# Designs tried in a protein design run: peptides against a protein of PDB entry 1ZZD. Part 58

Target 1, 109 residues: chain A of PDB entry 1ZZD
Amino acid sequence: FQVVNPYLLRDLVDLGIWDEGMKQYLITQNGSIQGLPNVPQELKDLYKTVWEISQKTIINMAADRSVYIDQSHSLNLFLRAPTMGKLTSMHFYGWKKGLKTGMYYLRTQ

## One batch from the design tools (peptide; made by RFdiffusion4, then SolubleMPNN)

Design b2_p13_4_s1 (from b2_p13_4, 4 letters changed)
Fold by OpenDDE base, seed 2:
Structure b2_p13_4_s1 (fold): chain B 109 residues (1-109), chain A 13 residues (1-13)
Amino acid sequence: as target 1 above (109 residues)
Amino acid sequence: MDPNDVLLEVEVP
């Protein structure tokens, strides 16, 4: 089950590039517009999927949330192809940012 | 839990 982001749909229509081919492309690409040459980079940055957002950014947001949470909370991370090197880097970065002890929920594609 | 999910328990001082 996949739903196209309604704001993305609107912007693609405004660009005049929305058609059946574009719809099928998005389905095939799991909602990603990163590979589209006729889309401004600003929109690509705006409409990153969970697989395209920087993991550092996700960790930063989690650290910000942890300030307001008394108990440890789960951190959701999304990686297409996790490696031990990537996991190690994420772990140490999270440590540096002062994340509380908790469960890191790693989801792969 | 999805088969593609991995749980990592991290202890941070």
Scores: peptide ipSAE 0.006, ipTM 0.265, DockQ to the pose 0.062
Fold by OpenDDE base, seed 1:
Structure b2_p13_4_s1 (fold): chain B 109 residues (1-109), chain A 13 residues (1-13)
Amino acid sequence: as target 1 above (109 residues)
Amino acid sequence: MDPNDVLLEVEVP
């Protein structure tokens, strides 16, 4: 199930644009506010979904966590429109970053 | 397993 980010909800309420229509919009957009013209860019930058954040950044964070992990590390990656080239690049990048026993769990929209 | 899920396993020697 999908739950609206409580902080996003607060900020949308503060902007005075939260209503049932906005709720339905977020559901159809999988939580994304990037397409809303009346939302400040700083909020759009703050509330990027797992589909919008850089996958490279996610891999970097996983690599940083792996420093303290002895066992296998599970990494979830989310791509809106994956390509074979993108998958290959992600695989090799993760390898280069030292994800020894890394497991990429890739989801597509 | 979700049909939209792909598992990639990475091993570093």
Scores: peptide ipSAE 0.013, ipTM 0.292, DockQ to the pose 0.063
Fold by OpenDDE base, seed 4:
Structure b2_p13_4_s1 (fold): chain B 109 residues (1-109), chain A 13 residues (1-13)
Amino acid sequence: as target 1 above (109 residues)
Amino acid sequence: MDPNDVLLEVEVP
């Protein structure tokens, strides 16, 4: 069940661009505002969906956390359209960043 | 485990 982020709703109202059309747009776009030309980039950066966050960023954060833990930890990754090439790249990138033995749960939309 | 979950193992150097 998809709901609009209440903070995003507030900001869109404050911008004066919230209406029924915007609501329907967000529904069809799975909550993404990245394609909206009338939204400031700073808001786009703030309200990235789980599918829009760079997987490298997620891996970087995991790598940073792994420095402070002895035991390996599980990590959830969200990919809209995983490919073998993408998975391979993620694996090598994680390895390159020095992730301790990690188990990643890759979720697809 | 969700049926849409894929396990990816990353080895440590």
Scores: peptide ipSAE 0.006, ipTM 0.279, DockQ to the pose 0.063
Fold by OpenDDE base, seed 3:
Structure b2_p13_4_s1 (fold): chain B 109 residues (1-109), chain A 13 residues (1-13)
Amino acid sequence: as target 1 above (109 residues)
Amino acid sequence: MDPNDVLLEVEVP
């Protein structure tokens, strides 16, 4: 079950490029518009999927939230091609950023 | 859980 981001849909309609072909493209690409030549880079940056956001950014966001949350929270990470080195780096980076004890949920493609 | 999910435990002092 996949749903197109309603804001993305709006912007694609505003660009005049929304059609059935675009819909099928998004479904095939798991919501990614990064490969579309007729989409401005600004929109590509805005609508990065969870797979296209840097893991470091995700960890930073989690660390920022932890400042205001007393309880530990889980962190979701999304990796296309995880390596042991990358997993280790993320672990230590999270530690360095002061994340509270918790569970990191890694999803791979 | 998704078969592609991996759980990482993080211990903080």
Scores: peptide ipSAE 0.007, ipTM 0.288, DockQ to the pose 0.062

Design b2_p13_4_s2 (from b2_p13_4, 5 letters changed)
Fold by OpenDDE base, seed 5:
Structure b2_p13_4_s2 (fold): chain B 109 residues (1-109), chain A 13 residues (1-13)
Amino acid sequence: as target 1 above (109 residues)
Amino acid sequence: MDPDDVLLEVEVP
C-alpha cells in the first residue's frame, strides 16, 4: 500500500500543481518528486522517499540517536536493489559509527 | 517476517 504523504500533498496544492495528472505521476513514481522540474529543490530534499535517502545518512542518524538511548533500537533501512556487498558495507559502516547493538530491518523493493 | 525484509543484527563490542 502506498500512502500519499499528507504534507507533500499540502505543499503540492499550495504550489498550485496538484491535479489528477500529478496524482498519477506520483503513483507511477512511487511518491518521488525528484524528477519534477517545477518543484523547488528544498521540497525535493524534504520529501525524499525512503528509497532515495542515503543509507549512510540514516545510519549516521541512528548512531547519533544511540548516544541518548541505552536500549537497542530498531533501524529501518530501505534499498531498491540491495546486494550482499551493500549489506556488508552498511553493517560495517554502522559498526564504524559506533552504533550500539541494534537491529536493522531492511526492506527490499 | 516478511520475505522482503532482511534483519541485520549489528553488535558493537
Scores: peptide ipSAE 0.006, ipTM 0.262, DockQ to the pose 0.061
Fold by OpenDDE base, seed 1:
Structure b2_p13_4_s2 (fold): chain B 109 residues (1-109), chain A 13 residues (1-13)
Amino acid sequence: as target 1 above (109 residues)
Amino acid sequence: MDPDDVLLEVEVP
């Protein structure tokens, strides 16, 4: 299920652009505000969806957490348009970063 | 499992 980020909701209300149309827009855009011309770039940078954040950064964060984890670690990755090359690169990058028993759950948008 | 989901397992020797 999709839930609207409560902080995003607040900021859109503060901008005075929150309405039923905006709600429907967010649903159709899977929560992305990147395409909205009347939203400041600062907010666009702040409210990137899981599809818009670098998966390399996600892997790095997972690797950092795994330093203190002895057991298996589960990691979710989200790609808008995965390719075999990208999947292979992500696999080896995770391995190289020391994810001892990393499990990548990849979802396609 | 969603058909659009792929599971990759990474192990470090």
Scores: peptide ipSAE 0.007, ipTM 0.266, DockQ to the pose 0.063
Fold by OpenDDE base, seed 3:
Structure b2_p13_4_s2 (fold): chain B 109 residues (1-109), chain A 13 residues (1-13)
Amino acid sequence: as target 1 above (109 residues)
Amino acid sequence: MDPDDVLLEVEVP
């Protein structure tokens, strides 16, 4: 079950490039617009999927939230090709950023 | 649970 981001839909309509072909493309690409030549880079940067956001950025965002949350929170990570090195690095990076005790949910593509 | 999901537990000192 995939739903197109409603804001992305709006912007694609505003660009005049929304059609059935675009819809099917997004479904096939799991919501990614990174490969579309007729989409401005600004929009590509704005609408990066969870697979296209750096793991460090995700961890940083979680660390920032932890400043205001006393309770431990879960962190979702998305990796296309996880390696032991990447997993270890993410753990230590999270610690370095002062994340409280947490549960990291890793999803592989 | 998605078979592609891996749970990582982190114990912060």
Scores: peptide ipSAE 0.005, ipTM 0.253, DockQ to the pose 0.062
Fold by OpenDDE base, seed 2:
Structure b2_p13_4_s2 (fold): chain B 109 residues (1-109), chain A 13 residues (1-13)
Amino acid sequence: as target 1 above (109 residues)
Amino acid sequence: MDPDDVLLEVEVP
């Protein structure tokens, strides 16, 4: 697992905020910049980790891929703290989007 | 499969 996205590293250097402290912060936060007050919101939106991306967005992307896949494909979902309510919502949304029968991998942190 | 992964099987028409 690469902790720091190389494009994120470049942008942080361009912002002039890259230093050893920032590096250690990102390691501790598993690559997340969401908590940094000195980073523009646009960059925060661009560099979301797998834990920060909307699960609906992930499901939408999976639905788009399913158009080009003949057989069922595996879908990876990432949740920090899965609840039955969240899982139920994800299942119904996936159903509504017409995902093919398949294996869905729920990864927890 | 990662030990932190839970397999969910869903059946959609």
Scores: peptide ipSAE 0.005, ipTM 0.257, DockQ to the pose 0.061

Design b2_p13_4_s3 (from b2_p13_4, 4 letters changed)
Fold by OpenDDE base, seed 1:
Structure b2_p13_4_s3 (fold): chain B 109 residues (1-109), chain A 13 residues (1-13)
Amino acid sequence: as target 1 above (109 residues)
Amino acid sequence: MDPNDSLLDVKVP
């Protein structure tokens, strides 16, 4: 299932562009507003989906959290079009950053 | 962690 970000919904309403067409657009675009020409770039930068955020940044954040976590957490990664090479590089990068576990939960579109 | 360990759990929604 998909849930619309409530903050995104608010901002789209404030822009006066929220309607049924916009709702359907978001559904078909998996929540992405990057392709909308009438949305300010600032909002596009703010509301990147998990597929649009650099997974390197996610790994960095996980590494930072791992300082305070034992070995119980798993890292969630989201890739639109994963390749074996990309997966390998991400795995080694995570290791290099000092992740205690190499457990990656990979989601793909 | 061993870099050669493959601990990837792949889920495709």
Scores: peptide ipSAE 0.009, ipTM 0.256, DockQ to the pose 0.043
Fold by OpenDDE base, seed 3:
Structure b2_p13_4_s3 (fold): chain B 109 residues (1-109), chain A 13 residues (1-13)
Amino acid sequence: as target 1 above (109 residues)
Amino acid sequence: MDPNDSLLDVKVP
């Protein structure tokens, strides 16, 4: 089941826009606030869901972390509509960035 | 991340 991010809840309350309607909206939108017109862009940027974050950025972050760890780490990627071409590109991009392991988990929406 | 929210969960070694 889905739970509203407690930090997001706090910020929405601080904005004075939290109510039952907002709660239901978030549930329907799988936690996304990107479509809300009354939410500042900075909060939208902060609270991007895994489906709204660039997977390239995730790969970059993983590559950065790999510099400081001895063992390989698993990488989880999330794609709404994956294609073979996109998956291949992501795999090779990860390789290019020097990841010790390739993509380990693929999640689709 | 919630694995139960994913439509598909595929391992790609």
Scores: peptide ipSAE 0.000, ipTM 0.245, DockQ to the pose 0.052
Fold by OpenDDE base, seed 4:
Structure b2_p13_4_s3 (fold): chain B 109 residues (1-109), chain A 13 residues (1-13)
Amino acid sequence: as target 1 above (109 residues)
Amino acid sequence: MDPNDSLLDVKVP
């Protein structure tokens, strides 16, 4: 799964494919762009390895879209050097932001 | 599932 982040949103706008339909689609797909045929594969692959994006920002975006979807969702987080402390803090932050029941996918580089 | 992923279940009351 691929989660939409601010940089991805910018790229979608630059591609001229951002509209209300796309927005609604992303919400229903928990931010995943993997199933979008109008998104170049190179972008899909690129964002699989985006590790520099603030994970808190990603969590915030997930929390925002969760207002409109009442189902479990998956959230992908990117960490270069995960520790138990970092993982715990991320869980609590997500919880405090009101994320609904779901799964955190931790990716490491 | 990607073998490089660590899955954590998030429970929210």
Scores: peptide ipSAE 0.008, ipTM 0.240, DockQ to the pose 0.062
Fold by OpenDDE base, seed 2:
Structure b2_p13_4_s3 (fold): chain B 109 residues (1-109), chain A 13 residues (1-13)
Amino acid sequence: as target 1 above (109 residues)
Amino acid sequence: MDPNDSLLDVKVP
């Protein structure tokens, strides 16, 4: 596991906010910069972790890929705190989007 | 980034 995304590191250096404190912060936050007030929102959107990306977006991306892949591929979803209601919603949303393969793996933290 | 810090990895039918 790479603690700091190399592209994120570059951008933080370019912003002039990279230091040992920032490094420790990122380690503590598992690579998330969402809580940093001195980082532009554009960068926060760009460097969302898998836990911060909408699962709906992931499903959409999977559906887009499935159009061009003859073989069905697995769908991986990431949830910090899954609930039955949320899982059901994601399942039906995936079905509605015409995924060739249902959800194979659910990862939680 | 590969989020291999997940505590649970459950197969969904």
Scores: peptide ipSAE 0.000, ipTM 0.226, DockQ to the pose 0.055

Design b2_p13_4_s4 (from b2_p13_4, 4 letters changed)
Fold by OpenDDE base, seed 4:
Structure b2_p13_4_s4 (fold): chain B 109 residues (1-109), chain A 13 residues (1-13)
Amino acid sequence: as target 1 above (109 residues)
Amino acid sequence: MDPNDVLLDVKVP
């Protein structure tokens, strides 16, 4: 069962836009508020789903962490629609960013 | 491992 993020729920209530329609919308959109015109952009930026977070950003964070570790670490990446081109790009980008040893577990929606 | 998981190994020399 998919549960709405409690913090998101609070903020939507504070905005006065929470209702049954909004609840159903979030369910159908897998928790995404990106398409809602009545939500401030700052909240959209704050409440990105795992599928909406830039994989590039995740790799950047992993690369930054790798500076402080001697051992390889595992990283979970969530991709809605992985393609060979995207996977190749991610691989080369990780290489370029200096991941000593990156093990990525790609998950599809 | 989840059957939807794909392992990528990125090694930097």
Scores: peptide ipSAE 0.005, ipTM 0.253, DockQ to the pose 0.062
Fold by OpenDDE base, seed 3:
Structure b2_p13_4_s4 (fold): chain B 109 residues (1-109), chain A 13 residues (1-13)
Amino acid sequence: as target 1 above (109 residues)
Amino acid sequence: MDPNDVLLDVKVP
């Protein structure tokens, strides 16, 4: 099941645009507000879904965390349309960023 | 396990 982000819900209510139609929209859009014209860009930037975050950014965050952990950590990646090229590039990019050992969980949309 | 999940094992030397 899908649950609306409670902070997003709050902000949409504060904007005065929350209603049943908005709720249904979010459900059909898998929580994305990127396509809403009546939502400020700053909120769109804040509430990007996992599908809307740069994969490089995700890898960068993982690399940053690895500085403080001794054990290997799992990295979750989300791709709408994965290709072999994209997967290969992510592997090499992770290597370049100094990830020691990576278990990457790839979810496809 | 989600049917759309793929496990990628990355080994870095």
Scores: peptide ipSAE 0.005, ipTM 0.262, DockQ to the pose 0.061
Fold by OpenDDE base, seed 1:
Structure b2_p13_4_s4 (fold): chain B 109 residues (1-109), chain A 13 residues (1-13)
Amino acid sequence: as target 1 above (109 residues)
Amino acid sequence: MDPNDVLLDVKVP
């Protein structure tokens, strides 16, 4: 199932552009508002989906968390259009950042 | 398991 971000919903309502059509648009676009011309860029930057956020940043955050844990943790990565080169880069970047026993759970769109 | 899922394991010595 898909749930609309409640903060995004609020802001779209405040903009006066929330309706059934917008709801269907978000469903079709997997929650992305990047393609909407009538939405301020500031909101587009704020409401990036997991597919639109830099995975490098996510890896950095995971590395920061791993400093305080002895056990391994799972890291989820989301790529819209993965390539072998990108996968290799992420793999070794995580290694370089000291993810002791990092598990990368990759989901493709 | 989702067919679009890939698991990568990274272990630092």
Scores: peptide ipSAE 0.012, ipTM 0.285, DockQ to the pose 0.063
Fold by OpenDDE base, seed 2:
Structure b2_p13_4_s4 (fold): chain B 109 residues (1-109), chain A 13 residues (1-13)
Amino acid sequence: as target 1 above (109 residues)
Amino acid sequence: MDPNDVLLDVKVP
């Protein structure tokens, strides 16, 4: 069950590009607007899906949270096509950023 | 745990 982001819906309506075709497009693209040429880049940046957000950014946010919680916490990472090289890179980056011991969930599509 | 989840253990020395 997929729900369209209500804020995205509002902005698409404000742009005057919301219609049935757009709705079907979003469904087929799992909510992504990255491929739409008539959408400003700032909106594309704002409405990135979990698959489009930089994993480094996610790790940075997790590191920030770790400052306030003196316990291990779960970190969710999302990769469409995980590779050993990518996993190694994320592991070392997380270590470099000082993430505490915890459970890291790698979710694949 | 979701079937598509892989658990990675990270330990900081």
Scores: peptide ipSAE 0.005, ipTM 0.254, DockQ to the pose 0.062

Design b2_p13_5_s1 (from b2_p13_5, 4 letters changed)
Fold by OpenDDE base, seed 2:
Structure b2_p13_5_s1 (fold): chain B 109 residues (1-109), chain A 13 residues (1-13)
Amino acid sequence: as target 1 above (109 residues)
Amino acid sequence: DPVHDITLEDLLA
């Protein structure tokens, strides 16, 4: 089940590039517009999918949330192609940021 | 969509 981000749809329509071909492209690319040459970089930065967002940023946001959560919360990390080096870096960074002990999930595509 | 979940325990093993 995949739905197009309604704000992305609006912006693509405003750009005048929304059509059936674009729709099929987004379906094939799992919602990613990073490969579209006719889309401004600002929009590409705005509409990153979970696979395109820096997981370092995700960890930072999780650390911020943990300040307001009394009990442990789950942290979800998304990696399209995880490597041991990347996993190690993420683990130690999360530790350094003082994330509460909880269920950490690494999700792969 | 993610197709596989790896727990922290699995990562440390």
Scores: peptide ipSAE 0.007, ipTM 0.302, DockQ to the pose 0.058
Fold by OpenDDE base, seed 4:
Structure b2_p13_5_s1 (fold): chain B 109 residues (1-109), chain A 13 residues (1-13)
Amino acid sequence: as target 1 above (109 residues)
Amino acid sequence: DPVHDITLEDLLA
């Protein structure tokens, strides 16, 4: 279970292609848009580098908006080289921001 | 699937 990347969701909405079908597709693809034929390549390229996006910003947006692929409250975080200290900092920041989940899902590139 | 599922309890362990 994971939260949809808020930037990705925004862009998909802006493209007018966000719907229940898209949501289900993303679930099966673990959030990847690389296989979508109706998404511009520039967006695909952009989201190959999601690991460089500020995770704090993502946490902020997740706290402000309930964007879910599934109905879980779990947050997706992207780290290249996670350390316990980094994870702790991110986790507690999310907690302080009022996220409903006591856990997050870590993805690594 | 997520690489890691980390809870607050996990971080404090």
Scores: peptide ipSAE 0.006, ipTM 0.325, DockQ to the pose 0.062
Fold by OpenDDE base, seed 5:
Structure b2_p13_5_s1 (fold): chain B 109 residues (1-109), chain A 13 residues (1-13)
Amino acid sequence: as target 1 above (109 residues)
Amino acid sequence: DPVHDITLEDLLA
């Protein structure tokens, strides 16, 4: 199921661009607003879908979080079109960044 | 969805 981000909804309403057409657009675009010309880039950056966020950044963030937690945390990675090479690179990058005990879960779209 | 979820073990496999 797809749930609209309530904060995104709020911001779109505040921009005055929320309507039925926008709703349908979001549905067809799986929640992505990256293609909307009338949305500020700042909002596009803020509301990137999990598939649009650099997974390298996610790994970096997870590595940073690991410094502050005792128990191993799960790391969820999302790739729209994963390749084995990319997956391997992500794994080794995670290892390099210190995610030696993390739980890695990769989800594909 | 288990079909779309790849664990670390799966990756190392």
Scores: peptide ipSAE 0.006, ipTM 0.326, DockQ to the pose 0.053
Fold by OpenDDE base, seed 3:
Structure b2_p13_5_s1 (fold): chain B 109 residues (1-109), chain A 13 residues (1-13)
Amino acid sequence: as target 1 above (109 residues)
Amino acid sequence: DPVHDITLEDLLA
């Protein structure tokens, strides 16, 4: 499963580094720009793929949103190499953070 | 969800 950010292409064009080589690079790297030396760190931080973002951070963000949303929202987690211990920890961590809905979708690479 | 199951290759096509 790949997460595609349509705004990434725009920013790469704005940087003037978009070309056929970049296109092939992104395809090979599954959308990751972390290894590109000509991309500012700010953009690398902004365009982390779901595999490059801490799932703990995702849970925290979901918990923060739940404070202002009455309806329960779905939580999607993406794990490159899930273990039972890690899955259990994430589940209980989400509960501890007050998520209205536990893990709804789990994706593995 | 097939609606959101878009690959990078699809986007760059």
Scores: peptide ipSAE 0.006, ipTM 0.251, DockQ to the pose 0.022

Design b2_p13_5_s2 (from b2_p13_5, 5 letters changed)
Fold by OpenDDE base, seed 1:
Structure b2_p13_5_s2 (fold): chain B 109 residues (1-109), chain A 13 residues (1-13)
Amino acid sequence: as target 1 above (109 residues)
Amino acid sequence: DPTNNITQEDLLA
């Protein structure tokens, strides 16, 4: 099952655009609002799904967190359309950023 | 408050 982000739901209600049609749209789009023309860009930026956030940014954030912990946390990466080249780049980028462990888990959409 | 219209069914998909 899929759970709609409660904060996104709130903001869509505040915009007055929440209805059954919107709900069905989100279901078909796996929670993405990027394709909605009547949603402010600010909200689109705020509510990017894990599939829409740059994995490079995620790796950067993970590296930053790793500075303060003895053991590296689990790093999960999400790619909608992974290629071998992209995966290789991600692995090396993580290594370059000093992650103590490589990619823990890869999920694809 | 427009958030009063949010139901549990709205959260489930």
Scores: peptide ipSAE 0.012, ipTM 0.304, DockQ to the pose 0.016
Fold by OpenDDE base, seed 3:
Structure b2_p13_5_s2 (fold): chain B 109 residues (1-109), chain A 13 residues (1-13)
Amino acid sequence: as target 1 above (109 residues)
Amino acid sequence: DPTNNITQEDLLA
């Protein structure tokens, strides 16, 4: 089953746009609000799903965290339509950024 | 507070 982000639900209620139609929309869109015209962009930026976040950004954040940890950390990447070239690029980019551990988990949509 | 009307069922999809 799918669970709606409770914070997203709160914000949608605050916007006055939460209803059964909105709920069904979220179900069909796998939780994404990016296509909603009546939602402020700042909320769209805040509530990006794992498929909507740049994997490069995730790698950057992981690299930043690695400065402060002694042990290697797990890096999870989510790709909607991975290609061999894209995967290779991510691996090398992670290496270039000094990650202690390469990609540990890969999820595909 | 509009969140008072949110139920657990609303969270389930």
Scores: peptide ipSAE 0.020, ipTM 0.363, DockQ to the pose 0.015
Fold by OpenDDE base, seed 4:
Structure b2_p13_5_s2 (fold): chain B 109 residues (1-109), chain A 13 residues (1-13)
Amino acid sequence: as target 1 above (109 residues)
Amino acid sequence: DPTNNITQEDLLA
């Protein structure tokens, strides 16, 4: 089981390329966008380092988008070296931001 | 806001 990273989802929507086909593609590629010809290289580079990006930013964006749906967005967070303290902090941060469902899926590398 | 069209199901895979 996996979820689409909400940050990535937003970017794909902004590009106007998000559809069911894209979703299925991401599923088959385990979330990788490196092979997509219609995605700017800068985004590919960004998501190559998804493990170092600010997870708070992802949480914030998910929370902001949650105003448009009844259910909170599922969070797909990436941590290279998670600690109990960090996980707890992220969970509570999401809670503070009004996410009913906190960390839905944690991906580690 | 383009995120208006995002559903919870879109985030699930």
Scores: peptide ipSAE 0.012, ipTM 0.282, DockQ to the pose 0.030
Fold by OpenDDE base, seed 2:
Structure b2_p13_5_s2 (fold): chain B 109 residues (1-109), chain A 13 residues (1-13)
Amino acid sequence: as target 1 above (109 residues)
Amino acid sequence: DPTNNITQEDLLA
């Protein structure tokens, strides 16, 4: 079950490019608009899916939040194609940034 | 407001 981001839908309508074809495209692309040539880059940056966001950025934000709470919140990382090398890098980076509990959930596609 | 044309069906995929 996939739900289209309502804000994305609004912006696509504002651009005048929303139609049934666009809907089918989004379904086949799991909600990604990165491949659309007629969408401004700023919107592509805004509407990145969980698979398109840099996990380093996610770790940074988690570290920033964790300084204000006793225990770090649950950190969810999403990897489309995890490798041992990438997992190792993420673990070390999280440790370096001072995460209290480290990675709590690893999600893969 | 173009959002008036958005239906629940459009949100479902």
Scores: peptide ipSAE 0.013, ipTM 0.315, DockQ to the pose 0.016

